# Peptides against a protein of PDB entry 6IDX: the designs that were tried, part 52

Target 1, 380 residues: chain A of PDB entry 6IDX
Amino acid sequence: KELAKLSADVTFATEFINMDGIIVLTRLVESGTKLLSHYSEMLAFTLTAFLELMDHGIVSWDMVSITFIKQIAGYVSQPMVDVSILQRSLAILESMVLNSQSLYQKIAEEITVGQLISHLQVSNQEIQTYAIALINALFLKAPEDKRQDMANAFAQKHLRSIILNHVIRGNRPIKTEMAHQLYVLQVLTFNLLEERMMTKMDPNDQAQRDIIFELRRIAFDAESDPSNAPGSGTEKRKAMYTKDYKMLGFTNHINPAMDFTQTPPGMLALDNMLYLAKVHQDTYIRIVLENSSREDKHECPFGRSAIELTKMLCEILQVGELPNEGRNDYHPMFFTHDRAFEELFGICIQLLNKTWKEMRATAEDFNKVMQVVREQITRA

## One batch from the design tools (peptide; aimed at target 1 D55 Q87 R88 L98)

Design b2_p19_8_s3 (made by RFdiffusion4, then SolubleMPNN; from b2_p19_8, 16 letters changed)
Fold by OpenDDE base, seed 4:
Structure b2_p19_8_s3 (fold): chain B 380 residues (1-380), chain A 19 residues (1-19)
Amino acid sequence: as target 1 above (380 residues)
Amino acid sequence: MSIEQQIKRHKEWNRKVLS
């Protein structure tokens, strides 16, 4: 107990480390010897002292043995572990993951996200916070190839549902620390969109062109009897498509693919548009047709608006940025939807369309509308 | 923020919760 308290002092820590004190503490954990009276209390203080000593940054985290890692991981994975030991073990694992890529690899082999989810189902908010913090650490330190797999595991309705039901909708106020971890999880998950945000459309890729064509089809051909596909010559078809792309509100109505060559938002804007068109088809068709039928120059250009809104959402959500320690703001919708970004886009594009109408905007007012929409989104 | 800065603040938080 006194050692754990004194270990917070850098002077004491330096002297204790110079006496190989950390090695003694690690060996106590490695031994797993339960023969001592008050073992659990002693272990809890040992883990506290270890963590406090390591926090000074005097000793590399890479000094820990695989046996030590397995013991700490064992305290997180085993049932009937003392809450005090569990809490400290989660904190130690998190610190290990954050401080060492080598330790991350070893820990990722010993612990599953599924095991950590079990610690979210408890009533102890401190345990929940450390469990999310460790999940976030694992996510942050995961190689890019594994990060998507982890996101798919986070995209499992299960983790989101557990966080939603046991953390967000819990009977306890969310502490600042938990709010921060929820924010971090949100940021790390939205950062998976960075690849698509930075992917330029290839105007020559037929599959990508077919998506744009599908957007046109859904908007304009969904109610048209397929029998009325005008067998009109190739030139009339090209002219018709150019008109349709103009009605869709693309900037380049001759070659809409060119609108997706700017990064950000690149292909992510097309993904959002396609999601809206397929999942919220009625909303999509309504937005497009309401604006395409206008001859009064008050049409909201859907294509341009969708692209700029996607970019704006990426900026607001700080896609591609590391989590900021000063922020604790998270969107509850992130935990309610599997496709939270696309759903957010679907809400915000309706807000944009509404705001455009309310402002009686023209194409010249586009930037003003976007500024108003930005303010509306950031205040919500 | 660097991962190092995140680690530092996280340590401060851990200290507060473990105290």
Scores: peptide ipSAE 0.022, ipTM 0.660, DockQ to the pose 0.713
OpenDDE base, seeds 1, 2, 3, 5: peptide ipSAE 0.022, 0.022, 0.023, 0.022; ipTM 0.666, 0.659, 0.668, 0.661; seeds 1, 2, 3, 5 fail the geometry check

Design b2_p19_8_s4 (made by RFdiffusion4, then SolubleMPNN; from b2_p19_8, 16 letters changed)
Fold by OpenDDE base, seed 5:
Structure b2_p19_8_s4 (fold): chain B 380 residues (1-380), chain A 19 residues (1-19)
Amino acid sequence: as target 1 above (380 residues)
Amino acid sequence: SSIEGFIKLLKKRRKKVLS
């Protein structure tokens, strides 16, 4: 106990480390010997002292043995461990993962996200915080090939539901530390959108062009019997499509694919439009048709608006950015839906359309509308 | 920078819980 307290002092820590004291502590953990009276209490203080000593940055985390890692991972995976030991073990594992890529690899072999999920189903918010922190550390340090697998584990309704029910909707106020970990988890999950955000549309890719055509079809042909496709010649059909793409609010009415060549938001904007059109078809059709029927220059250009809104949401959600220290702003809706970004887009595009109408905006007011919408989203 | 921030935050959390 006194050692744990003294280990917070840098002078003591330096002297103790110079005397190989940290090696003695690691060996005590490695031995796993429950033979000592008050073993659990002694172990809790040992782990505290170890953490405090390592926090000075005098010793590399790579000094720890595989046996030490296995013992610490064992305290996290075993069901009957004292809360004090569990908490410190989670904190040690988080620190190991963050400080060393080699330790990350070893820890990722010893523990599963499923084991960490069990530690979210407790009433102790500190344990929950360290469990999410370790998940976040593993996600952050995962190589790109494994990051999607971890994301899929997060996208699993189970982890999200547990966080939602046991943390967010818990009977206890969310502490700043937990809010930060929820923020980090959100940022790391939205960073998976970076690939699509940075993917340019190929105007020559027929499959991508077919998606734009599908947006047109859903908006204008959904109520029309496909049999009455006017057999008018290829040029009349091209002219018809140009009109339809204008009504959809694309900037390039001739080749809407060109609107998706800018990154960000690239193909991510098209993904959002397609999601809206398929999942919220009535909302999509309403937005498009309400604006397509206007001849008063107060039409809201859906295509342009959807692209710029997608870009704005990426900026607000910091897609492609690493989580920042001291931020704790998270969106509870992120934990309620697996397609939370696309759902957020669907809400925000309706807000944009409403704001456009309320402002009686024209195409010249576009940037002003977007600024008002940004303020509305960031205040919500 | 972000990892260093997390490490600092971790240290801060531990101090609050271990105090």
Scores: peptide ipSAE 0.029, ipTM 0.726, DockQ to the pose 0.851
OpenDDE base, seeds 1, 2, 3, 4: peptide ipSAE 0.024, 0.007, 0.028, 0.067; ipTM 0.586, 0.435, 0.717, 0.783; seeds 1, 2, 4 fail the geometry check

## One batch from the design tools (peptide; aimed at target 1 D55 S95 L98 Q181)

Design b2_p20_1 (made by RFdiffusion4)
Pose (drawn by RFdiffusion4):
Parts: C-alpha cells; structure tokens; sequence
Structure b2_p20_1 (pose): chain A 370 residues (1-223, 234-380), chain P 20 residues (1-20)
C-alpha cells in the first residue's frame, strides 16, 4: 500500500527502481500464489505501484517477461475478476502495446476480440474506457496489412452496437476521457477508408472496367428505343466526364476506388434509389441532367474531406459523430443519403452542367450544417 | 487520481503512436 502511494513520486521511484524494485513486483505477479482469491487487494496495490513506476519513463517497457505479459493478459481474458485488478490490467496492456511493437504482437495473440468487447458491457465507465483504449491501441499499432482484418473481426462480434447500447446510450453520462477514446476510435475507423481513397483505378484492367459496365447495366436495363439511345452514348448518360473511358475518371485520387466502392454499394444494396437517380437523368438531353458518375466521384471526395479521412488522431479533440455508431456501413449509407440530397438540390436549383461546382457547394453547406 | 494521470499520459502516447 505504501509503495503504491510513494511510487508516484519520482524522487522515491528512482531509488526503488535502482534496486530492481520493479522486478520484485513482476516476479510477484509471475509466480505469486492465490493472488486473485486471497490477495486481490495486495495485487491491486502491486499493479498500481508497477504502473506508477513505469510511468516515470526511467526503464523500457521491453524489460517485461513473456510470463508477466501472459499473467496480465490472463487477468483480462478471464470471466471478469475484481474491478480494480481488471482496470489496472487493461491499463498495463494498453501501455505495453503503445510502447512496443514486440509487446503488441505478443498481446494481440493472448486476448480475443470477444473478451475485450465483453468488458464494454460492465457498468463501470473506467473499465469501459480502458477497454476501448486497449482496442484503440491495438488498431494504432497493428501493421498496415493487418488493421482491416482486425476491424472486420471486431465488427463481426458487434463492437459498434455494444458501444452504442452500453456507452453512448448508457446510463452514465460520457465523461471527457471516454469521449476522447470514442473520438480516437472514429478517427481510426474512418482511416480504414484511406487506402482505397488514394488507390487509382487501373484503366487497363478489364476486371475493373467490367465493374463500371455492371453499374451501367443495372440502371440502363431497368429502362427499348430509349435504352438503345442511352447505350449509343457510351457512359455519357451515366454522367461520367470521360464518356468513352470512364475508368479514367477513377484515376483521380482522392477519391479513387473508394468512389467506385460507394457507387457499387448504392447499386447493389439500394438498387431502387440507384435506378431512380440514373433514369431521371439518362434521357435528359436538355442541359439540366444531374451527372451521376461525376457527382458520385466529387461527393465521395467531399465526404472524405468533411469526415477527415486520412487525418491522424490527436490529443486535443474529443468530438465524434454518434450516428456512425448506428450502422455497420454508415459511410456507404451516408453516401447514398447524400447522393439523393445532391439530386434534390440539383433539381431545386434547376441546375445545368455549368452549375456543377455551385451545386456541390450548396450540398457541402447542407451536409456541414446538419 | 490514478485514472486521470494515466489517461493523460496515454493520450500523448496514442498521438505519438499515430505519428509513428
């Protein structure tokens, strides 16, 4: 108890650390008996002292043994133990992950997605905050080529709806540190879109060109002389600036292939809305048609700018858009809503092709005021 | 409190991890 008190003082901590005092603590956790059952209070003070001592930055986090790591991960992976032990254990794991790629790799193997998510279902906001913090730390430290798989795994176990039901709509008001972790989670989530945003279409890749052909087919085949007239104009009546080679329009980065993903999502998941938008504007040879392809690409880019896809998380922000915690595919759903808004605003302005940038500005103002 | 101090430090480390 006394050690937990004094360890926050650097003057004391240095003296204790210079006698390998941290090893006394790690050895106790590694091999001490009946710690959770008979000595939980002592164990809580031990973990408090350990974290306080490590927070002075005198020794590397890489000093910790695999045995110590496994024991701390064990306290998190178990059917919940004492709240004080769990809070410190989650905090120790977060610090290990943030401070070492090696520790991240070992910890990622010792804890499951389901175990971490289950700790969000406790009524204690600090336990919830550390749980989300550990999840954020794993995302921050995951190799670029593993982060997407991790996101899918957390999504399949319902991380989003659990946060929505147990944190956002929970009884206890969200305090500043929890709000910060939700902000970080949202930033990391949006940043999963960044690679596709910056990926150019290869116009010479037939498989990619066939995706555009399929987009056009879904809409034009819902319309016979009129259908023929649409196809004679290649992709003009689908609204692409490059009428004959629309794949070239997807070399603009941002938004790149993310725009294609959004269009395909709208066509497949919301086929009626996609067909309505395209057919209301595919036979219009007055200058008043709203060009789908050009509008979708620019809207995708605009949404990426509004939502700050690619921005790094920082210390100063605690903001988040709660509606993104209500749908597994909220970004794509937002695209669909905004493309309908864009078409409504276009009609309200009796807009022509020359008005394209003005309409996009009005849509930007609509979205950002909402 | 421990939680506040710890969370203040972890906020900086999260930002630093993101810049890495």
Amino acid sequence: KELAKLSADVTFATEFINMDGIIVLTRLVESGTKLLSHYSEMLAFTLTAFLELMDHGIVSWDMVSITFIKQIAGYVSQPMVDVSILQRSLAILESMVLNSQSLYQKIAEEITVGQLISHLQVSNQEIQTYAIALINALFLKAPEDKRQDMANAFAQKHLRSIILNHVIRGNRPIKTEMAHQLYVLQVLTFNLLEERMMTKMDPNDQAQRDIIFELRRIAFDAETEKRKAMYTKDYKMLGFTNHINPAMDFTQTPPGMLALDNMLYLAKVHQDTYIRIVLENSSREDKHECPFGRSAIELTKMLCEILQVGELPNEGRNDYHPMFFTHDRAFEELFGICIQLLNKTWKEMRATAEDFNKVMQVVREQITRA
Amino acid sequence: SFFERHMALRRKEQAAAAES

Design b2_p20_1_s1 (made by RFdiffusion4, then SolubleMPNN; from b2_p20_1, 9 letters changed)
Fold by OpenDDE base, seed 2:
Structure b2_p20_1_s1 (fold): chain B 380 residues (1-380), chain A 20 residues (1-20)
Amino acid sequence: as target 1 above (380 residues)
Amino acid sequence: SFFERYSAKQRKLQEEAARE
C-alpha cells in the first residue's frame, strides 16, 4: 500500500527501479502465490505499484515476461476475480497494448472481445470504462488487415447492443471517462468510412456503373409499365438514360460516374444512395419521383444533394480525425443500428428534401439549402 | 481513486497511440 503511493513519485520510482524493484513486483504477480494472507489486497497494491512505476516511462513495457502477461490476462478472462484486481488488470493490458506492438500481438492471442463484453454487463461503470478502453486500444493497434475484422466485430450486434443497453441506457449517469471512451470508439468506427470516402469511382468500372444503373432501375423501372421496355436502339437507350440521370439529379447527366470521382465523398455517397434505394425503397422512390415530376424549376437534385450531404456528414462527424483526449461527445444513435451512418444519411436526405420544399428552392439556392440543413443537423 | 488517477493518463496515451 505504501509502495503503491510512493511509486507515484518520480524520485522514488527511479530509485526503486534502479534497485530492481519492478522485477520483484513482476515476480510476485508471476508466482500466483495465493497462500499469502490478504493475497487479493496485496495483489491489488502490487498491480497499482507496477502501473505507477511503468507510467514514469523509465522501463520499457517489453521487459514484461509472457508469464506476467498470461497472469494479467487470466485476471481479465477468469470469472470471480476481485473488482480491484480486474480494474488494474484491464488498465495494465490497455497500457501494454498501447505502448508495444509486440505486447499487442501477445494480448490479442490471449484475450477475446467476447471476454471483454462480459465486463460491459456489470454494474460497475469503472470496469465498463476500462473494458471499452481496452477494446479501443486493441482497435487502435490492430494491423490494417485485422482492423476491418475488429470493426465487423464492433458492428457485431452483440457488442453494440450491450454497449447501448448496459452502458448508454444504464440506470447511472455516464461519467466523463466513459463518455470519452464512447467518443473514441465512435471516432474509430467513423474512420472506417474514410476508405470509401476517399475512393474515387472509376468511370470505366462496369460493376460501379451497374450500381448507378440499379439506382435508375429502382427509381423508374419499378413504376414503368412493361410496355415501355427500352426500345432496341442503343441511341434511344442512351438518350433515355440521360433523361433518367437528369431526373435523378446527377450533375453529369451523360455519365453520372463522373459525379463520384470527387473525393471526399467518393464512393461513400454511392454506398449511401444504394443503401437508401434498397433498404428504404419507398422513401427513395418518393424523393426521386416528387422531384422528377416537377416542371416548376423547384426540383431538388437528388444525386447532387446526396453527394453533398454525404460530404457534409463526413465533415460534421469528423471522419478521418484522430481521437482527442479532451473530447467526450458521442452520438447514442450510432449504437442503435449496424448501418447507422447510412441510416443517418437517410434521415438527413429527407430533411434536405423537406427543407428544399419549404424554402421553395431552385438550383441557385442549393448552397443556401445546404447551409440551413447543416444548422439543422448540428443542432439536433 | 485509482480510476481517477489513471483514466486521465490513459486518455493521453490513447491519443498518442492513435497518432502512430
Scores: peptide ipSAE 0.467, ipTM 0.945, DockQ to the pose 0.840
OpenDDE base, seeds 1, 3, 4, 5: peptide ipSAE 0.461, 0.016, 0.018, 0.017; ipTM 0.944, 0.563, 0.594, 0.561; seed 3 fails the geometry check

Design b2_p20_1_s2 (made by RFdiffusion4, then SolubleMPNN; from b2_p20_1, 10 letters changed)
Fold by OpenDDE base, seed 3:
Structure b2_p20_1_s2 (fold): chain B 380 residues (1-380), chain A 20 residues (1-20)
Amino acid sequence: as target 1 above (380 residues)
Amino acid sequence: SLFERRSAKFRKLQEKAAKE
């Protein structure tokens, strides 16, 4: 107990570390000897002293043994561990994962995200915070191949549901540390969109061209069966499609695929449009037809707006960026929706369309509308 | 407590990062 208290002092810590005191603490954990009187209390103070000493940044985390890692991981994976031991063990594992790729590999073999999710279902906010922090650390340090496995739709849905129900909708105010971890989780999850954001449309890819054609079909021919082969269209049909792509608000009315060749947002904009058209079909049709019927130059170009909005959302959500240590802002919608990005796009495109009307905007006002919409989104 | 000290360190780091 006294050692744990003194370990917070940098002068004491330096002297104690120079005397190999930290090695003695690690050996106490490694021994696992449950036969000692007051073992749990002694272990909690040992872990406190260890963490306080390591938090001075004097000693490398790579000094720990595999036996030590297995003991700490054991305290996290076992269902009935003392709260004080569990809190410290989660914090130790987080620090290990963040500070050493070698330790990450060893820890990732000993614990599962499912075990960490179970620690979110408790009333202790420190356990919840460090459980999310450890999930975030594992997700951040995972190689790209393993990151995809961690990002499986089921694990994400379950994790988001548990966070929503036990953290966000909990009876306790969210502390700054928890808000930061929720922000980090949001950033790391939206970074999975980076590939699509940086994917250029191939104008020769028939499957991608068929998506653009499907957007046209849903907007203008909602009652017509998709079975009419796109290939047999007379020159009149090509002229009709050019008109339809103009009404959809694409910049390139002849070849809308060219609007998706710029990255960001690349194919991610097309994914958002397709999601809106399929999941929120009535909203999509309304937005398109309302602007398609206008001949007064006050039409909001849906295609252009959707592309620029997708780009703006990627900037706001920091897609492709590392989490900032100074930020704590997260979107609650991230935890309420399975496809939170696409749903956010669907809300924001309606906001954009409304703002365009309120401003009585023309194509020349486009950037001004986007600036107003950005301010509205960032204040919400 | 341990976690109060860690929270205080975290806040100082955040305040520094928010000024950069």
Scores: peptide ipSAE 0.476, ipTM 0.942, DockQ to the pose 0.202
OpenDDE base, seeds 1, 2, 4, 5: peptide ipSAE 0.384, 0.383, 0.465, 0.393; ipTM 0.905, 0.905, 0.940, 0.909

Design b2_p20_1_s3 (made by RFdiffusion4, then SolubleMPNN; from b2_p20_1, 9 letters changed)
Fold by OpenDDE base, seed 5:
Structure b2_p20_1_s3 (fold): chain B 380 residues (1-380), chain A 20 residues (1-20)
Amino acid sequence: as target 1 above (380 residues)
Amino acid sequence: SLFERRMAKFRKLQEKAARE
């Protein structure tokens, strides 16, 4: 107990480390000997002292043995561990993962995200914080191939629902540390959009062209009585499609695929448009038809707007950037929906369309509208 | 508590990072 308290002092820590004191603490953990009276209390103080000592940055985290890692991981994976030990064990594992890629590899073999999710279903916010922090550390340090798997685990409605119900909607105010961990989780999840954001459309890919055609179909063929006979020749069909792509607000009316060759936002914009069209069909059709039926110069170009809005959202969310240690701002919507980015897009495109109408904008006002929309999104 | 001390350090780091 006294050692744990003294270990917070840098002078004491330096002297104690020079006396190999930290090695003694690690050996106490490695021994795993439950036979001692007050073992749990002693272990909690040992782990406290260890963390306080390591937090001085004097000793490399790589000094820990595999046996030590297994013991600490055991305290996180085993049921009915003392809360004080669990808390310290989560904190130690987080620090190990963050400070050493070698330790990450070893820890990732010993612990599953599923085990960490169980520690979110508690009333103790400190446990919840360190559980999310460890998840974030594992996600951050994961190889690119494993990040998608972790993301899929996050995409598991289960983790988000647990965070939403037990953390965000909990009876306790969210502390700064928890807010930071929620922010980090959000950033790491949105960074998975980077691949799609940087993927150029291939104008020769028929499957990608079929998506653009599907956007047209959903917008215009849903209202067209089947009586418009398919009988006009291939050129009239191309001319008809060009008109429809103009009404959809694409910049390139002849070949809308060219609008998705710019990265960012690349294919991510098309993904958002398709999601809106399929999941929020009434909203999509309304936005497109309200603007396509306007013969005045006040039509909002949906296609162009969707692309530029997707790009703007990527900029606002800092897609592809590492989490900033100074930020604590998270969007609760991220935890409320499986397709949170696409849903955010759907809300923002409606806001854009509304703002365009309110401003009585023309195509020349496009950048001004986007600036106003950016301000509205960033203030919300 | 250990948690409070760690959180205090964290807050100081965040305040520094927010000023940079």
Scores: peptide ipSAE 0.302, ipTM 0.867, DockQ to the pose 0.200
OpenDDE base, seeds 1, 2, 3, 4: peptide ipSAE 0.282, 0.523, 0.292, 0.282; ipTM 0.858, 0.954, 0.867, 0.861; seed 2 fails the geometry check

Design b2_p20_1_s4 (made by RFdiffusion4, then SolubleMPNN; from b2_p20_1, 9 letters changed)
Fold by OpenDDE base, seed 5:
Structure b2_p20_1_s4 (fold): chain B 380 residues (1-380), chain A 20 residues (1-20)
Amino acid sequence: as target 1 above (380 residues)
Amino acid sequence: SFFEKRMAKMRKLQEKAAKE
């Protein structure tokens, strides 16, 4: 207990470390000997002292043994561990992950996000915060190939649902530290959109062109009586497609693929459109047809609007920005759905279409409409 | 609190790790 207090002092820490005191603490953890009276209290103070000593940055985190890591991971994975030990163990693992890539690799083998979910289902918000902090650390230090897996694990209905129901919608106010960790998790999740946001459409990629064609099919062929088979001529077919792409509100009616060559939002806009068209087909068809049937120059260009809205949402959500230590602003809505960004897009495109109608906008008012929509989204 | 002090350190480490 006294050691844990003194370990916060840099002078004491330096002297204690010079006497190999930290090695003694690590060995106490490594021994795993539960036979001592008051073992839990002693261990909690040992782990506290270890953390406080390591915080001085005098000793490298790489000094810890695999046995030490396994013991700490064991305290996190065991169902009946003292709360004080669990909190310190989560904090140690997070610190290990963040300070050493080598330790990350070892810890990632011992601890899964699935095991950390159990620590989110508790009433103790501090434990929940440590668990999310460790998830964030694992996400941050994951190699690029595994980041998508971590994202998928977050997108896994279970982790997101547990955070929503047990943390965000819990019977307790969210503390600043939890809000920060939720913010970090959100930032890391949004950064997965960056790849698609910065991916240019290849106009020569047939698969990508087929998506644009599918958007047309869903909008126009789903309601068209099968009797209006487009006449046999290849040129007439191209001219029909140009008309359809104009009705869809693409800027380039001849080659809509060119509208997706600008980054941001690149292919992310096309992903949003396709999601809307497939998942919210009635909403998509309604928006497109309401504007395609207008001859009064008050048509809202869906394609252009969807692209610029996607770009605007990326700006509002700060997609591609790194987590900041001072921020704690998270959006609970992003924990409500697996495809929360696409769902937000679907809400916002309806808002845009409504706002366009209310303003009696023309194509010349496009930027003004987008500004009003931005203000509406940022106030919500 | 111990928790708040620890979390403040962790926030700095997370930001640092995100920049690496």
Scores: peptide ipSAE 0.531, ipTM 0.955, DockQ to the pose 0.870
OpenDDE base, seeds 1, 2, 3, 4: peptide ipSAE 0.520, 0.525, 0.528, 0.522; ipTM 0.954, 0.955, 0.955, 0.954

Design b2_p20_2 (made by RFdiffusion4)
Pose (drawn by RFdiffusion4):
Structure b2_p20_2 (pose): chain A 370 residues (1-223, 234-380), chain P 20 residues (1-20)
Amino acid sequence: KELAKLSADVTFATEFINMDGIIVLTRLVESGTKLLSHYSEMLAFTLTAFLELMDHGIVSWDMVSITFIKQIAGYVSQPMVDVSILQRSLAILESMVLNSQSLYQKIAEEITVGQLISHLQVSNQEIQTYAIALINALFLKAPEDKRQDMANAFAQKHLRSIILNHVIRGNRPIKTEMAHQLYVLQVLTFNLLEERMMTKMDPNDQAQRDIIFELRRIAFDAETEKRKAMYTKDYKMLGFTNHINPAMDFTQTPPGMLALDNMLYLAKVHQDTYIRIVLENSSREDKHECPFGRSAIELTKMLCEILQVGELPNEGRNDYHPMFFTHDRAFEELFGICIQLLNKTWKEMRATAEDFNKVMQVVREQITRA
Amino acid sequence: AARQALRRREQAKAAEEAKA
């Protein structure tokens, strides 16, 4: 108890650390008997002292043994133990992950997505905060080539709805540190879109060109002389600036292939809305048609700017858009809503092709005022 | 509070490293 008190003082901490005092603590956790059942209070003070000593930055986090790591991960992976032990254990794991790629790799193997998410279902906001913080730390430290798989795994176990039901709509008001972790989670989540945003279409890749052909087919085949007239104009009546080679329009980065993903999502998941938008504007040879392809690419770019896809998380922000915690595919759903808004605003302005940038500005103002 | 500030700085540092 006394050690937990004094370890926050650097003057004391240095003295204790210079006698390998941290090893006394780690050895106790590694091999001490009945710690959770008979000595939980002692164990809580031990973990408090350990974290306080490590927070002085005198020794590397890489000093910790695999045995110590496994024991701490064990306290998190178990059907919940004492709240004080769990809080400190989650905090130790977060610090290990943030401070070492090696520790991240070992910890990622010792804890499951389901175990971490289950700790969000406790009524204690600090436990919830550290759980989300550990999740954020795993995302921050995951290799670029593993982060997407991790997101899918957390999504399949309902991380989003659990946060919505147990944190955002929970009884206890969200305090500043929890709000910060929600902000970080949202930033990391949007940043999963960044690679596709910056990926150019390969116009010479037939498989990619066939995706655009399929987009056009879904809409034009819903319309016979009129259908023929649409196809004679290649992709003009689908609204692409490059009428003959629309794949070239997807070399603009941002938004790149993310725009294609959004269009395909709208066509497949919301086929009626996609067909309505395209057919209202595919036989219009007055200058008043709203160009779908050009509008979708620019809207995708605009949404990426509004939502700050690619921005790094920082210390100073605690903001988040709560509606993104209400749908597994909220970004794509937002695209669909905004493309309908864009078409409505276009018609309200009796807009022509020359008005394209003005309409996009009004849409930007509509979205950002909402 | 001190830990929270430290963890925020570590998260920011980890994000910068991940971006690099």

Design b2_p20_2_s1 (made by RFdiffusion4, then SolubleMPNN; from b2_p20_2, 11 letters changed)
Fold by OpenDDE base, seed 5:
Structure b2_p20_2_s1 (fold): chain B 380 residues (1-380), chain A 20 residues (1-20)
Amino acid sequence: as target 1 above (380 residues)
Amino acid sequence: DRRFKLRKKQQEAAAREAAA
């Protein structure tokens, strides 16, 4: 207990570390000797002292053994652990992950996000904060190939629902530290959109062209009486498609794929459009057909609007921005749905379409409409 | 809390490293 208090002092820490005192603490953890009288209390103070000593940055985290890592991971994975031990164990794992790529690899083998979920389902906000912080650390240190897997684990309806219900909608005020960890988690989640946002459509990729064709099919063939047999020659079909792509509001009516070559938002805009068309088909068809039937120059160009809205949402959400230590702003909405960005797009595209009508906008008013929509979104 | 400040800095550093 005294050691744990003294370990916060840098002078004491330096002297104690120079005496190999930290090695003694690590060995106490490694031994796992539950036979000691007051083991839990002793262990809690040992972990406190160890953490306070290591937080001075005098000793590399790489000094810890695999046995130490396994013991600490064990305290996080075991259901019947003292809250004080659990808190310190989460903090130690977090620090190990953040400070060492080699320790990250070892810890990622010992601990799953699923095991950390149980620590979110508690009334202790400090435990919840340390659990989210460890999740964030694992995400931050994950290699690029595994970030999507981590993201998919975050996209697990279960983790998001638990954060929403037990953390965000808890019967207690969210402390600044929890708000920051939720912000970090959100930033990391949005950064997964960056790849798609920066992916240019290949106009020569048939699979990508087929997505645009599917958007046309969903909009126009779903209401067309099946009796209109696809009539004659290839040229009439090409001319028909050009008309359809104009009605869809693409800028390039001949080759809509060219509209997705600009990054940002690249393919992310096409993903949003396809999601809307498949998941909210009635809304999609209504928006497209309502604007396709207009001859009054007040048609809202859906394709162009979807692209520019996707770009604007990326700007508002700061997709690709690194987490900042000074920020703690998070959007609870993004914990309500697995495809929260696409759902937000679906809400915002309806808002855009409504605003366009209310303003009696023409194509010349496009930027003005987008500015009004931006203000509406940022005030919500 | 000193720890919370340290964590935030370490997270930001890790984010910078991951973006490099």
Scores: peptide ipSAE 0.541, ipTM 0.953, DockQ to the pose 0.974
OpenDDE base, seeds 1, 2, 3, 4: peptide ipSAE 0.538, 0.536, 0.536, 0.540; ipTM 0.952, 0.952, 0.952, 0.952

